# Ledger of designs, part 32: peptides against a protein of PDB entry 3S8F

Target 1, 157 residues: chain A of PDB entry 3S8F
Amino acid sequence: VLTLFVAVPSLMTAFTVAASLEFAGRLRGGRGLFGWIRALPWDNPAFVAPVLGLLGFIPGGAGGIVNASFTLDYVVHNTAWVPGHFHLQVASLVTLTAMGSLYWLLPNLTGKPISDAQRRLGLAVVWLWFLGMMIMAVGLHWAGLLNVPRRAYIAQV
Target 2, 166 residues: chain B of PDB entry 3S8F
Amino acid sequence: DEHKAHKAILAYEKGWLAFSLAMLFVFIALIAYTLATHTAGVIPAGKLERVDPTTVRQEGPWADPAQAVVQTGPNQYTVYVLAFAFGYQPNPIEVPQGAEIVFKITSPDVIHGFHVEGTNINVEVLPGEVSTVRYTFKRPGEYRIICNQYCGLGHQNMFGTIVVKE

## One batch from the design tools (peptide; aimed at target 1 F15, target 2 A8)

Design b2_p16_2_s4 (made by RFdiffusion4, then SolubleMPNN; from b2_p16_2, 9 letters changed)
Fold by OpenDDE base, seed 4:
Structure b2_p16_2_s4 (fold): chain B 157 residues (1-157), chain C 166 residues (1-166), chain A 16 residues (1-16)
Amino acid sequence: as target 1 above (157 residues)
Amino acid sequence: as target 2 above (166 residues)
Amino acid sequence: LEVFLAFLQAAFEAAL
């Protein structure tokens, strides 16, 4: 139960970021309950990448609560579930945030803006990465729940 | 201007914080429900059994594989299993169908896994600690034990077998 | 568990 208290600052951090996004979207003219989402700069890979990372981090964070829970971890521990979790955390959130940071940082460091072609390519890369990561993660979590072991080249299933 | 922006941010933060707290309670409730309904055989960390990994092969209940299966009552057995680099003992583990089996698993060397296919038995085995799992095999046959914790160069080939007899 | 698996399956199919 004490481990669940670690979720408090994590959730607070996650949803304060969401609050910042809502504020930004509303400043950009978004209205209503969901209109602020559309108003965000979805044409900028430097923005889209970390946001997609955050979206991947949502199920990963929920999985983190599961993995940190004594009773639930007993079910999923050392199954394919665990790789599914950390691929969302590291290969989704961290990696996409790094990608997004690069799309922002390089133009600023060099003083050269990215071309429209580079921007479009960046968007394609980020979205495809996210899509592939979500497919893989769902598959790993599903396999884990079906008792596919971690760190084994063979399984009953 | 910054002050106005901060106030606006705070308004949204209050809503999202409320949502975060709600989600926290949902997760706690789900865990509590699972704990209340699905905790059979789970031992709290405060009741962990310890052994000396340096002597576990020489003395005690794990020392002789031929005496590893101990009948503790009518249709009840305790099985003392060693996970080692790179295998299990006894191997095979022979138990009767329908009996309540208490597995006492430890390691003389490094950390291993004990994952029994076709069952929900899946535990890590730490040197110096005894992993306890309670299970009843309803179907006769062979159940493969898989090491799902990296334990060295032979990890991928580390398998055992449980034979359930009628 | 079955409901959760069904959800994951549906999500997987939707992602494909």
Scores: peptide ipSAE 0.022, ipTM 0.758, DockQ to the pose 0.031
OpenDDE base, seeds 1, 2, 3, 5: peptide ipSAE 0.000, 0.015, 0.016, 0.015; ipTM 0.766, 0.735, 0.770, 0.739

Design b2_p16_3 (made by RFdiffusion4)
Pose (drawn by RFdiffusion4):
Structure b2_p16_3 (pose): chain A 157 residues (1-157), chain B 166 residues (1-166), chain P 16 residues (1-16)
Amino acid sequence: as target 1 above (157 residues)
Amino acid sequence: as target 2 above (166 residues)
Amino acid sequence: LVTALVNLHRDIEEAV
């Protein structure tokens, strides 16, 4: 029960952050129900990386609520589902957010500029990392529901 | 405009939060339902039941695997199961279909998992402790036990079998 | 809920 409560701050974060992004998209001219998304600064890796991380956090958090549901945990406990869940949370959102900091934080700390080419390369890196984490989350959640255990060298069997 | 957008955002946020809370409460009620049904039998016994891992293969209910299945009620069997590096005894565990099975599971060495494929049986096995779970097999046949806690280099091949007789 | 979210989008759009 208390774990289900720990989920409320992230459910609150989902709205406060989503509304902040929508407000920014509107300020930049975006209209429609989706125009506000397209109008956001998708050429900036510092923007893109946490946003993509937040998108993967939706299934990441959904799996966490399942794991927190006591008897439901007996379906997924110590299976590949669990790595599927935590790759979405830490290996995607937390890692992508830190990667995006290379593009505003590093210049601030070192004075070293980020070139146009380095910016585009950072865009590719955060997209490939995000997409790779999403594909693997699918493989691991599904294999987990099929009772494949975590922490196993299953290629040897 | 900022004042307006702000007001509207807070108003709808309050609504979302109430909905999100109502949804979490429904999940809590649904979990409480499972805890009142037979499906909750796979929840391990909360009572501490200590044993000694260094003598469990020499004395006590785990020393003779052929004697591991004991009828404890008219439709109940207790099964003493040893999960060790890297296997389970007895092998196979043989039980009748439709009977309640109380698995008492310990390990002489390291922590092992006990995950019965196709069931909700999924329990950690700790040396020095007895893990007790309950389940009734409704379908006869062979069920595979998977070790789902890393117990060393033999972990990926650590399996056992439950045969549910007709 | 969906209607409320659609209305929130419209309110934010109008406001801006």

Design b2_p16_3_s1 (made by RFdiffusion4, then SolubleMPNN; from b2_p16_3, 8 letters changed)
Fold by OpenDDE base, seed 3:
Structure b2_p16_3_s1 (fold): chain B 157 residues (1-157), chain C 166 residues (1-166), chain A 16 residues (1-16)
Amino acid sequence: as target 1 above (157 residues)
Amino acid sequence: as target 2 above (166 residues)
Amino acid sequence: LDELLLQLRRELEEAV
């Protein structure tokens, strides 16, 4: 029971970040319940990448609770579910954050702004990465629930 | 106005905090749902049982594969299984259909997996510990055992077979 | 086991 209480501060932190995004969007002129989302700088890959990472991290976090649950872990342990969780946590959030950081860092290190072409390419990269990761993650989680084993080249289904 | 700004921020924080609490309940509900729908028949972890991995091949119930299947009751069997690099013994494991089978699984070398296709049997096997799994095979046939824990160069080829006889 | 491991290693090296 105490293990699940770890989720409380984590959720509080996560939604504080979300609150910060809402505040930022509203400062940029966004109005209404969801208008602030549109006001965020979606044309900047340095912003889009980590945000997409956060979005991927949400279901990953839920999966983390499952994986940390004593009883539920028996269902998912050493199945394709676990790699699915990893790809949401590491290959999505961490990797996309790294990508986003690069899009911010390189211009600052070189002293040169990125070109419009580079910006568009960057956006394409992060969105395609996110899409691919989501497809793979959903597939892995689904396969895991179907008892596809981890670390095996064969499956019963 | 700093005061107005502060109030606005507090309102956002309160809203998101409320949402966070709501999501907590959603997660709890999802866990409950998952338990109700997918955890039927989950084999709980048993009492910790220890063995000496250095002698398990020479003495005790795992030493002779020919004596690995022990009838403990009219329709109950205990099967002493070794997971090793890179296979299982006995192989095949022969058990009767409809009998309650208690698998006692251990390893003489490294950590292995014991995943039986077509079943909910999926446990890690640690040297020095005995994994206990209870299962009743309702259908006759062959069930493949897969090692789902990396155990070395031959890991990918580490398979066993359970033969369920009518 | 050692011989088996060496053989497997050789096979893996050839396959990759």
Scores: peptide ipSAE 0.008, ipTM 0.775, DockQ to the pose 0.007
OpenDDE base, seeds 1, 2, 4, 5: peptide ipSAE 0.000, 0.008, 0.000, 0.000; ipTM 0.772, 0.737, 0.749, 0.742

Design b2_p16_3_s2 (made by RFdiffusion4, then SolubleMPNN; from b2_p16_3, 10 letters changed)
Fold by OpenDDE base, seed 1:
Structure b2_p16_3_s2 (fold): chain B 157 residues (1-157), chain C 166 residues (1-166), chain A 16 residues (1-16)
Amino acid sequence: as target 1 above (157 residues)
Amino acid sequence: as target 2 above (166 residues)
Amino acid sequence: MEEALLRLREELEAAV
């Protein structure tokens, strides 16, 4: 149980980022409890990618707390649950953040803005990536809860 | 103006921090709930037991697979299992249906997994340590043991069998 | 809070 306190700094950081997003959305004209979300620049893959990564990180973070729990880890350890967890953390948050960074960095390094076609393609890529990752992650977590072992090609479920 | 903006920002930060802490407590509460209601499904961890992995094959209760299953009481058995690259011994492990089985599992070489299909038995096996798992097989039949920890080139083929006899 | 942010927005827009 004490290990759960390790999650505090991470949660604080995550929700500080969320606060920043809310602030940005409201500055862009968003109003109400959720209207600020729509006001965010969803037309920019450099923005969308890391935000989607963050969204994937939420259930992953919850899973991290589970994995850190002595009692709950007994259920999920070395099952498909674990790959599901780190795919959310690494293949979603880290990877999408890297993708988003590239969408910002490359235009700046080359001095050439991305075309509208490239922008739309970028949006498609990051959304499809996110969707695929969510499907895979849900499947892996589900399999893990059914006690499908990690690092095995066969299972009896 | 600036003062109001600063206050607003701080309010947002405080709100989200409060939410963060609240979520933490929710997770702790869920863990507490799980402990309170689902303890029957959790095998209690025993005390750390150590063994010398360099001699475990030559001497002691793991040395002879033919003597690995030891009756310790009425309808109670201890099974001394070795997980090694790349298999288990004894193989098969033969135990009676309905008996309380205490598995004592260790490794002479590298870390392995001990995952028994159809059961909640799932432990890592470390050289130099003895993993203890208590289980009662209610149904007769064959239960496959799967290594779910990477242990080398033959990892994917590392299987064992528990045969539960009527 | 929302009002304060709107004011900030207006100030920023005026400053740019």
Scores: peptide ipSAE 0.022, ipTM 0.777, DockQ to the pose 0.075
OpenDDE base, seeds 2, 3, 4, 5: peptide ipSAE 0.016, 0.007, 0.000, 0.006; ipTM 0.730, 0.760, 0.746, 0.738; seeds 3, 4 fail the geometry check

Design b2_p16_3_s3 (made by RFdiffusion4, then SolubleMPNN; from b2_p16_3, 9 letters changed)
Fold by OpenDDE base, seed 1:
Structure b2_p16_3_s3 (fold): chain B 157 residues (1-157), chain C 166 residues (1-166), chain A 16 residues (1-16)
Amino acid sequence: as target 1 above (157 residues)
Amino acid sequence: as target 2 above (166 residues)
Amino acid sequence: MEEALLELRRKLEEAT
């Protein structure tokens, strides 16, 4: 149980980022409890991508705590739950952050801004990626809870 | 102005940090609750037992598959299972229905998995360490053992069978 | 907090 305290720094970091988003949204004119969310630059794939990654990281992080629990890990270890977890962490957060970074970096490196068409395409890509990852992650976690083994081509559920 | 802005930022950060800590406690509470209410589903960890993987095939209770199933009581058995590249022994494992089975599982070579379909038996098998799992099969039939830990080129074909007899 | 944010926003808008 003490291992759960390892989650503290990660949670602190995550919610500090969330605080920064709230602050940014409010600076952009958002008001109220949730109005700041709408005020964020959702038209910029360089922003949207890492934010979607963060959203995927939330259930992934919760899963990390589960995986770190001695008793709960017994239930989920080496099941489809595990790949579900790291797809949220790596294929969502890390990958989307990389995508977002690319959307910022390329214009700066080339000295050419992205076109509106490229921007829209970028938005489509990151949203579709996020959606696909969420579907897959939910499926894998569900399968894991049904005791579908990891690293096996067959399962009895 | 800068002071006010700084205070505002700190307030947001403090709020979110507080929320973070609260969520941590929620998770801990959920784990505690789960343990308190679902203890029957948790197989207690046994003592750390070690073996020499280099001699486990030649000496000891894993050496002879024919002697792998040992009756330890009227309705109690210990089964010494060897997970190896790429299979299990004995195979099949034959046990009586309704008997309390203690599986003692180890490996002579690399790390393997021991996942029994239709059960909650799912453990890592490490060379040099004995995995202990206690289970009672309520239904007769065949239960497939699946290796769910990558162990080499033949990993995907590594299966065993537990036959539960009436 | 809201006042501080509004002031900060104002300053940023003026600086840009």
Scores: peptide ipSAE 0.025, ipTM 0.781, DockQ to the pose 0.069
OpenDDE base, seeds 2, 3, 4, 5: peptide ipSAE 0.021, 0.022, 0.023, 0.024; ipTM 0.739, 0.777, 0.757, 0.750; seeds 3, 5 fail the geometry check

Design b2_p16_3_s4 (made by RFdiffusion4, then SolubleMPNN; from b2_p16_3, 9 letters changed)
Fold by OpenDDE base, seed 2:
Structure b2_p16_3_s4 (fold): chain B 157 residues (1-157), chain C 166 residues (1-166), chain A 16 residues (1-16)
Amino acid sequence: as target 1 above (157 residues)
Amino acid sequence: as target 2 above (166 residues)
Amino acid sequence: LEEARLQLRRELEAAV
């Protein structure tokens, strides 16, 4: 109940962030229903990382509702599903946001801009991280639904 | 100018808020549908039952592993299981195929897991509480019990076996 | 409004 209650304001906040992104994209010249997305600074790892984190947070948030549901929790509790949820929330959203923050913070603190090579490497890192996390998360959720236990090194399937 | 800019931002926010509400209802509807159709295949069983973890090994239905399996009806059994650091008692648990088995599981020490492979039996076992699970084994054979809740240094080796006899 | 948009755009670009 408490988690479900928190889900409402969290969703409102998340979609407010999305609204800000839309506005920013439109200010950058994006037009149409989706053109504003393309106008966002996808060449900057400081932007891409947290946005990818937000994307990973969407299924994770949905999973949070499932985990908090009394009846559905019987299916997923202490299975690989739970680590799957964690990897979306912590290893994707939090970690990617931290990565993105560093790509902004370090240049500002040192007064030295990142090189083009560093920028490209940063983009590769965050995209590969996101891809890996999505693959692993999908696998863990799938395994969890197949009753693979959490905190065990063995499984029937 | 700033006021107009803020109004523009608010317009986007209102649109996204409307979308957020719609998505919220979609999620709720999905959960409701799943619950209404009982497609989850999980049936909660039992009532809140308390036990003294400090005496559960010495007296009561969990005290003697040889008496842990109790026939309560023609094709019904109750099995009193202890999950402890680091194993299960009795081990193995022997039950007949096709019988309705009521597991009453508790712990004398710390929180453990009781996850039976090949079944939907998966519960946490708390000291001082009795976990009740009802299950009917349709297939004979051995079913491994796994502890899926960290319980100490020997957690990874905490296994049990249910033997279902024809 | 156009001036405000330009200002916001500049601020956004500077913030990234």
Scores: peptide ipSAE 0.017, ipTM 0.762, DockQ to the pose 0.044
OpenDDE base, seeds 1, 3, 4, 5: peptide ipSAE 0.000, 0.000, 0.000, 0.000; ipTM 0.777, 0.771, 0.759, 0.751

Design b2_p16_4 (made by RFdiffusion4)
Pose (drawn by RFdiffusion4):
Structure b2_p16_4 (pose): chain A 157 residues (1-157), chain B 166 residues (1-166), chain P 16 residues (1-16)
Amino acid sequence: as target 1 above (157 residues)
Amino acid sequence: as target 2 above (166 residues)
Amino acid sequence: VLLFLLVSLSQAAAFA
């Protein structure tokens, strides 16, 4: 029960952050129900990386609520589902957010500029990392529901 | 406009939060339902039941695997199961279908998992402790036990079998 | 879906 409560701050974060992004999209001219998304600075890897991380957090958090549901944990406990869940949370959102900091934080700390080419390369890196984490989350959640255990060298069997 | 957008954002946020809370409460009620049904039998016994892992294969209910299945009620069997590096004894565990099975599971060495494929049986096995879970097999046949807690280099091949007789 | 619609509608008037 208390774990389900710990989920409320992230459920609150989902709204406060989503509304903040929607406000920014509207300031940048975006209209429609989706125009506000397209109008956001998708050419900036510092923007893109946390946003993509937040997108993967939606299934990441859904799996966490499942794991927190006591008897439901007996379906997925110590299976590949669990790495599926935590790659979405830490290996995607937390890691992507830190990667995006290479693009505003590093210059601030070192004075070293980020070139146009380096910016585009950062875009590719955060997209491939995000997409790779999403594909693997699918493989691991599904294999987990099929009772494949975590922490195993299953290629040897 | 900022004032207006802000006001509207907070108003709808309050609504979302109430909905999100109502949804979490429904999940809590649904979990409480499972805890009142036979499906909750796989929840391990909360009572501490200490044993000695260094003598468990020499004395006590785990020393003779052929004697591991004991009828404890008219439709009940207790099964003493040893999960060790890297296997389970007895092998196979043979039980009748439709009977309540109380698995008492310990390990002489390291922590092992005990995950019965196709069931909700999924329990950690700790040396020095006995893990007790309950389940009734409704379908006869062979069930595979998977070790789902890393117990060393033999972990990926650590399996066992439960045969549910007709 | 509900969250998306609420977020979108919450500012729709302000930018109408």

Design b2_p16_4_s1 (made by RFdiffusion4, then SolubleMPNN; from b2_p16_4, 6 letters changed)
Fold by OpenDDE base, seed 4:
Structure b2_p16_4_s1 (fold): chain B 157 residues (1-157), chain C 166 residues (1-166), chain A 16 residues (1-16)
Amino acid sequence: as target 1 above (157 residues)
Amino acid sequence: as target 2 above (166 residues)
Amino acid sequence: LLLLLLVNESLAEAFA
């Protein structure tokens, strides 16, 4: 199955980003196998948003491998599984990255730093968005596995 | 300073690249395991069969819904199905229980879906192409056909029925 | 593992 080899550069890219995060965390004083994660700037929505997007991208990417398999795609194609995948890739990764970018870009463009209240609100927004998307995505994938059709308002299940 | 940072980055990248490769093999292994244990009935890629969508309603095996179900063997049937805006022909599709059914599905207008509830039949129907699906209904009853590909204003109400007779 | 179990269940039903 040659199509699965497309996963190689994608995974390499994803884990290269992870490597960059690890390096950043270690530069910030994190130590050990997982201590670098805690050292990352989790108080900054400009950081948290795209990272949460990346986290959502993990199951989405795994699903992408499934969708790329001609045999497994037969099972999931045009079921609720596909929208689940899209919401992880577009509505989570892309959207959260855009949100994070705005939290960084707007203060720089305006020359005005965000207030602490705005920062806290931003954190709440991106975390709630992520949580909601994960719940929705799990539901859609599960429904898809139960053969719930895509683009239908009713289903047997 | 920069050199030290680059060396450190390289070390972490190597580790994560190794992890990425490991995960790739894990995913492939999981797919292979799933296929080997659960998907013996997966339909392989078929031959590309073409038809003229502009004449499919006028001539050929799809033209007459009364002749859409053709017995090809003692317990084998071919069913010529049209998916159109907004329904299926014939409707209902009547087939016997336990018979091997070969569905030949095409469209005279736009792309549609052919999703049969309670079965693993789920294909897209393209004008100019014939989708072929083989299935044996083990249980009698009614099976609803759902269009799961957007095809226009009436898409959401596009349904059909397969009636499996004892 | 969860995905595998869910796929197993769905496939078993689909091929029954």
Scores: peptide ipSAE 0.020, ipTM 0.776, DockQ to the pose 0.018
OpenDDE base, seeds 1, 2, 3, 5: peptide ipSAE 0.014, 0.000, 0.000, 0.017; ipTM 0.784, 0.749, 0.776, 0.750; seed 1 fails the geometry check

Design b2_p16_4_s2 (made by RFdiffusion4, then SolubleMPNN; from b2_p16_4, 8 letters changed)
Fold by OpenDDE base, seed 2:
Structure b2_p16_4_s2 (fold): chain B 157 residues (1-157), chain C 166 residues (1-166), chain A 16 residues (1-16)
Amino acid sequence: as target 1 above (157 residues)
Amino acid sequence: as target 2 above (166 residues)
Amino acid sequence: SLLLQLVADALADAFA
């Protein structure tokens, strides 16, 4: 009940953020149903990182609902599914948001702008991190559905 | 200008909120469908049964591993299992193929896991509480019991075996 | 090699 209670306002917040992104994209000249996405500042790691985090949060959030369901939790509880969920939430959303924040915070703290090389490196880091996290998450969720236990060095299958 | 921006934001918010609500219903529908069609041996929440973890090794049905397997009816058994640091008793657990087995699992020390390889049996075992799992082994052979809840330094080596006899 | 070059350039810029 508590998780579901939190899920509703969380979804509202997430979609409000999406609305803000659409607004920003359209202000930047984006048109059509998806054109506003292309217009967003994908060349800025401070933007890309949190957005990728949000993308990872979508399946993670869905997994949260699964974990909160009594009958479904019976299937996934204490399996590799759970670490998969956590890594999407923490190592994807939280970590990428933190990374993105650093790309904004460091220039402000030091008074020096990020160089082009640093910007490009930041983009590479964020995208590679996201890719790695998605691969790991898919693997862990898949293993979990196959009843591979967590906190065990051997597989059930 | 500010007013125009405000109106635009509201329009986008309304659209995304509508989408949000739609997705919420989709999730609810998926859960409902899963619950309605799920027949994978999910044991409904049972009556809370408690025991004294300080005496469970000395008195009661868990005290003697040799008497842990009790026939309760035709092709029906109750198995009283202790999960402890670091193993299970009885070990091995011997049960007949095709019999309905009710596992009554508790712990004398700390929280453990009871995950039976090749089955959907996966429960946590709490000191002072009895975990009840009902299962029928259709295939003979050996099934490994794995602890999937951290219980101490020997957690990774905590295993048991269920032997299903023809 | 491109990543290594980016790292090198980024470090050079950071300490310049």
Scores: peptide ipSAE 0.268, ipTM 0.760, DockQ to the pose 0.016
OpenDDE base, seeds 1, 3, 4, 5: peptide ipSAE 0.259, 0.236, 0.247, 0.042; ipTM 0.802, 0.791, 0.782, 0.743

Design b2_p16_4_s3 (made by RFdiffusion4, then SolubleMPNN; from b2_p16_4, 8 letters changed)
Fold by OpenDDE base, seed 2:
Parts: C-alpha cells; sequence; structure tokens
Structure b2_p16_4_s3 (fold): chain B 157 residues (1-157), chain C 166 residues (1-166), chain A 16 residues (1-16)
C-alpha cells in the first residue's frame, strides 16, 4: 500500500524533472522533439551522473511496483530480482547522484575548478559505472525470473 | 520574462504529465497482460494458522518426522515440515508423483526460507506461524529445498530434499 | 591505457 502510494508522487516528480530538463535544453538552443536532449551539458560529469541515475531509476521504479504487487511478488520475492531492483535504485540513482554532486561540491569547497583531465576522467567513470550497473541489473533481473534465489550461492539453473 | 518563463515551464509540465498518464495506463496494461498470461499457477496464501514454536518439536504434527507425511485423501497429502537452524525435517520428504501436496511449514527457532528449486514454491517461514503451500509434482525426481532468508552462520548450508516417487 | 593516462594526468594536476 505504501509503495503504491509513493509511486504516484514519485512519478510526478520524475516527470517534473524531465520537464525541467526539456526546458533547459530548449533554452540552450535545442529544437524539435529530441533536440533539446543534445543541447544539455553532456560534457559535465556533474550533469551526466545524476541523469544516468534517473535513467536507471526508471526500470527500478517500475520494478518497485512489481515487487509491491501480491501476485507478481510470488514470482520475484527473494530471488535475484530483488537485488537487481536495489542496485538500480541505490547503486545507480543514489550513487551516481552522489558522484555527480562531488563535481560541484569539491570545486566549491576548494575554490578551484576541476581540470579538463579530471572532467574527462569523471565522465569516463560515470559512464562506465552506469554501463556496468545496467549489465548487472539486467543479469540479476533475468536470473530472478529464472527463479535464481537470493542469498544462496548455488542454484539449479 | 518571469511570466513567460513560467508559462513555458507549465507547457512542458503539462506535456509530460499527459505522457505520465499514458505511461501509467501502459504499465497497468502490462501488469494485466502478465497476470492474464501467467500459466505457472498462483499459490494462494493459506489461512492464518498459529503454533507455539516452543512446543512444536515436542507435540503436534511436526513432532515426529516419521509421521510428517499424512495422506488426507485419494492422491492428497499433507506434509508437516520444520525449518530450523540449519536444515529441514523430514529430510528427505518423500511424496508420490501426481499427488496434491499441502505443505505445512513452521519454524521452532528463527525465520527461514523455503524455496523448492524447480518449482514455484517460495515462502518465508516464521516461528509461530504456519506457512501453507499447495503443489503437485508432475515429474519424479529430487527437488532441493534451499533457505533464501538469512538465518544465521549456517544459512548457506541449509538444504533439504524432496523426493518425488513414481 | 587511455584510462591510466587520464588517471595519471588527473593526479598530476591535483598535486601540482
Amino acid sequence: as target 1 above (157 residues)
Amino acid sequence: as target 2 above (166 residues)
Amino acid sequence: ALLLRMVAESLAEAFA
């Protein structure tokens, strides 16, 4: 009940954020249905990281609804599906947002801007992190649907 | 400028809200489709049944593993299973192929899992509560029971076996 | 190799 209740305002928030991104992109010269995406500052790890986190949150959020559904929970409960969900929510959204925030916080605290090398490294880190997380998440969800148990080191499949 | 910006933001928000509503219906439809096409069978939750975990080993249907399998009708059995630290009893559980099996599972100590590999049987077992699961084994052989709820230092080695006989 | 170079450059600049 609580999960389903939270799902509604969470969706509203997510789409509001998306609206803000579209607005920002269009202000930066983006045109068309998708051109505003390209206009966003993809060269800044402080931007890229949390956006990638949001992308990971989409399937994770959908999974949350699944996990909260009685009938569907019979299929996924205590299987590898659950860790897959958690890793999308925590290790993707939360972690990437934290990573991105550091690219604002550290320069602010030190009073020094990050170098170009540091910026490029940051971009590499967050993209590689996201890629790895998506691979793991797909694997865990797939394994979960195949009834691979959670908290067990062996399975028949 | 602020008014124009506000109006622009609202326009985008309205569009995304409309999209969100559409996606909501899509998700509902997907869930409905999944449920409609689900053929693995739904194991309904049993009625709430309580037991005293402190006496379950000494008296009642769980007390004697040799009498844990009870025939309740033609091709129908009830199996009284204990999940404990760290194993299951009876072990092995022997049941006939094609019979309707009602598992009555409880714990004398801590919370455990009861996951039968190769089946859709997957329940948590709470001390003081009886978990009820119905299943019919269509294929003979051995089915491993694993604990998928952390229950202590021996959790990873907590296994049981169901032997389905022809 | 590219990643290693990026790390090296980042560290060098951080402590320069």
Scores: peptide ipSAE 0.135, ipTM 0.761, DockQ to the pose 0.016
OpenDDE base, seeds 1, 3, 4, 5: peptide ipSAE 0.000, 0.015, 0.014, 0.064; ipTM 0.764, 0.756, 0.747, 0.740

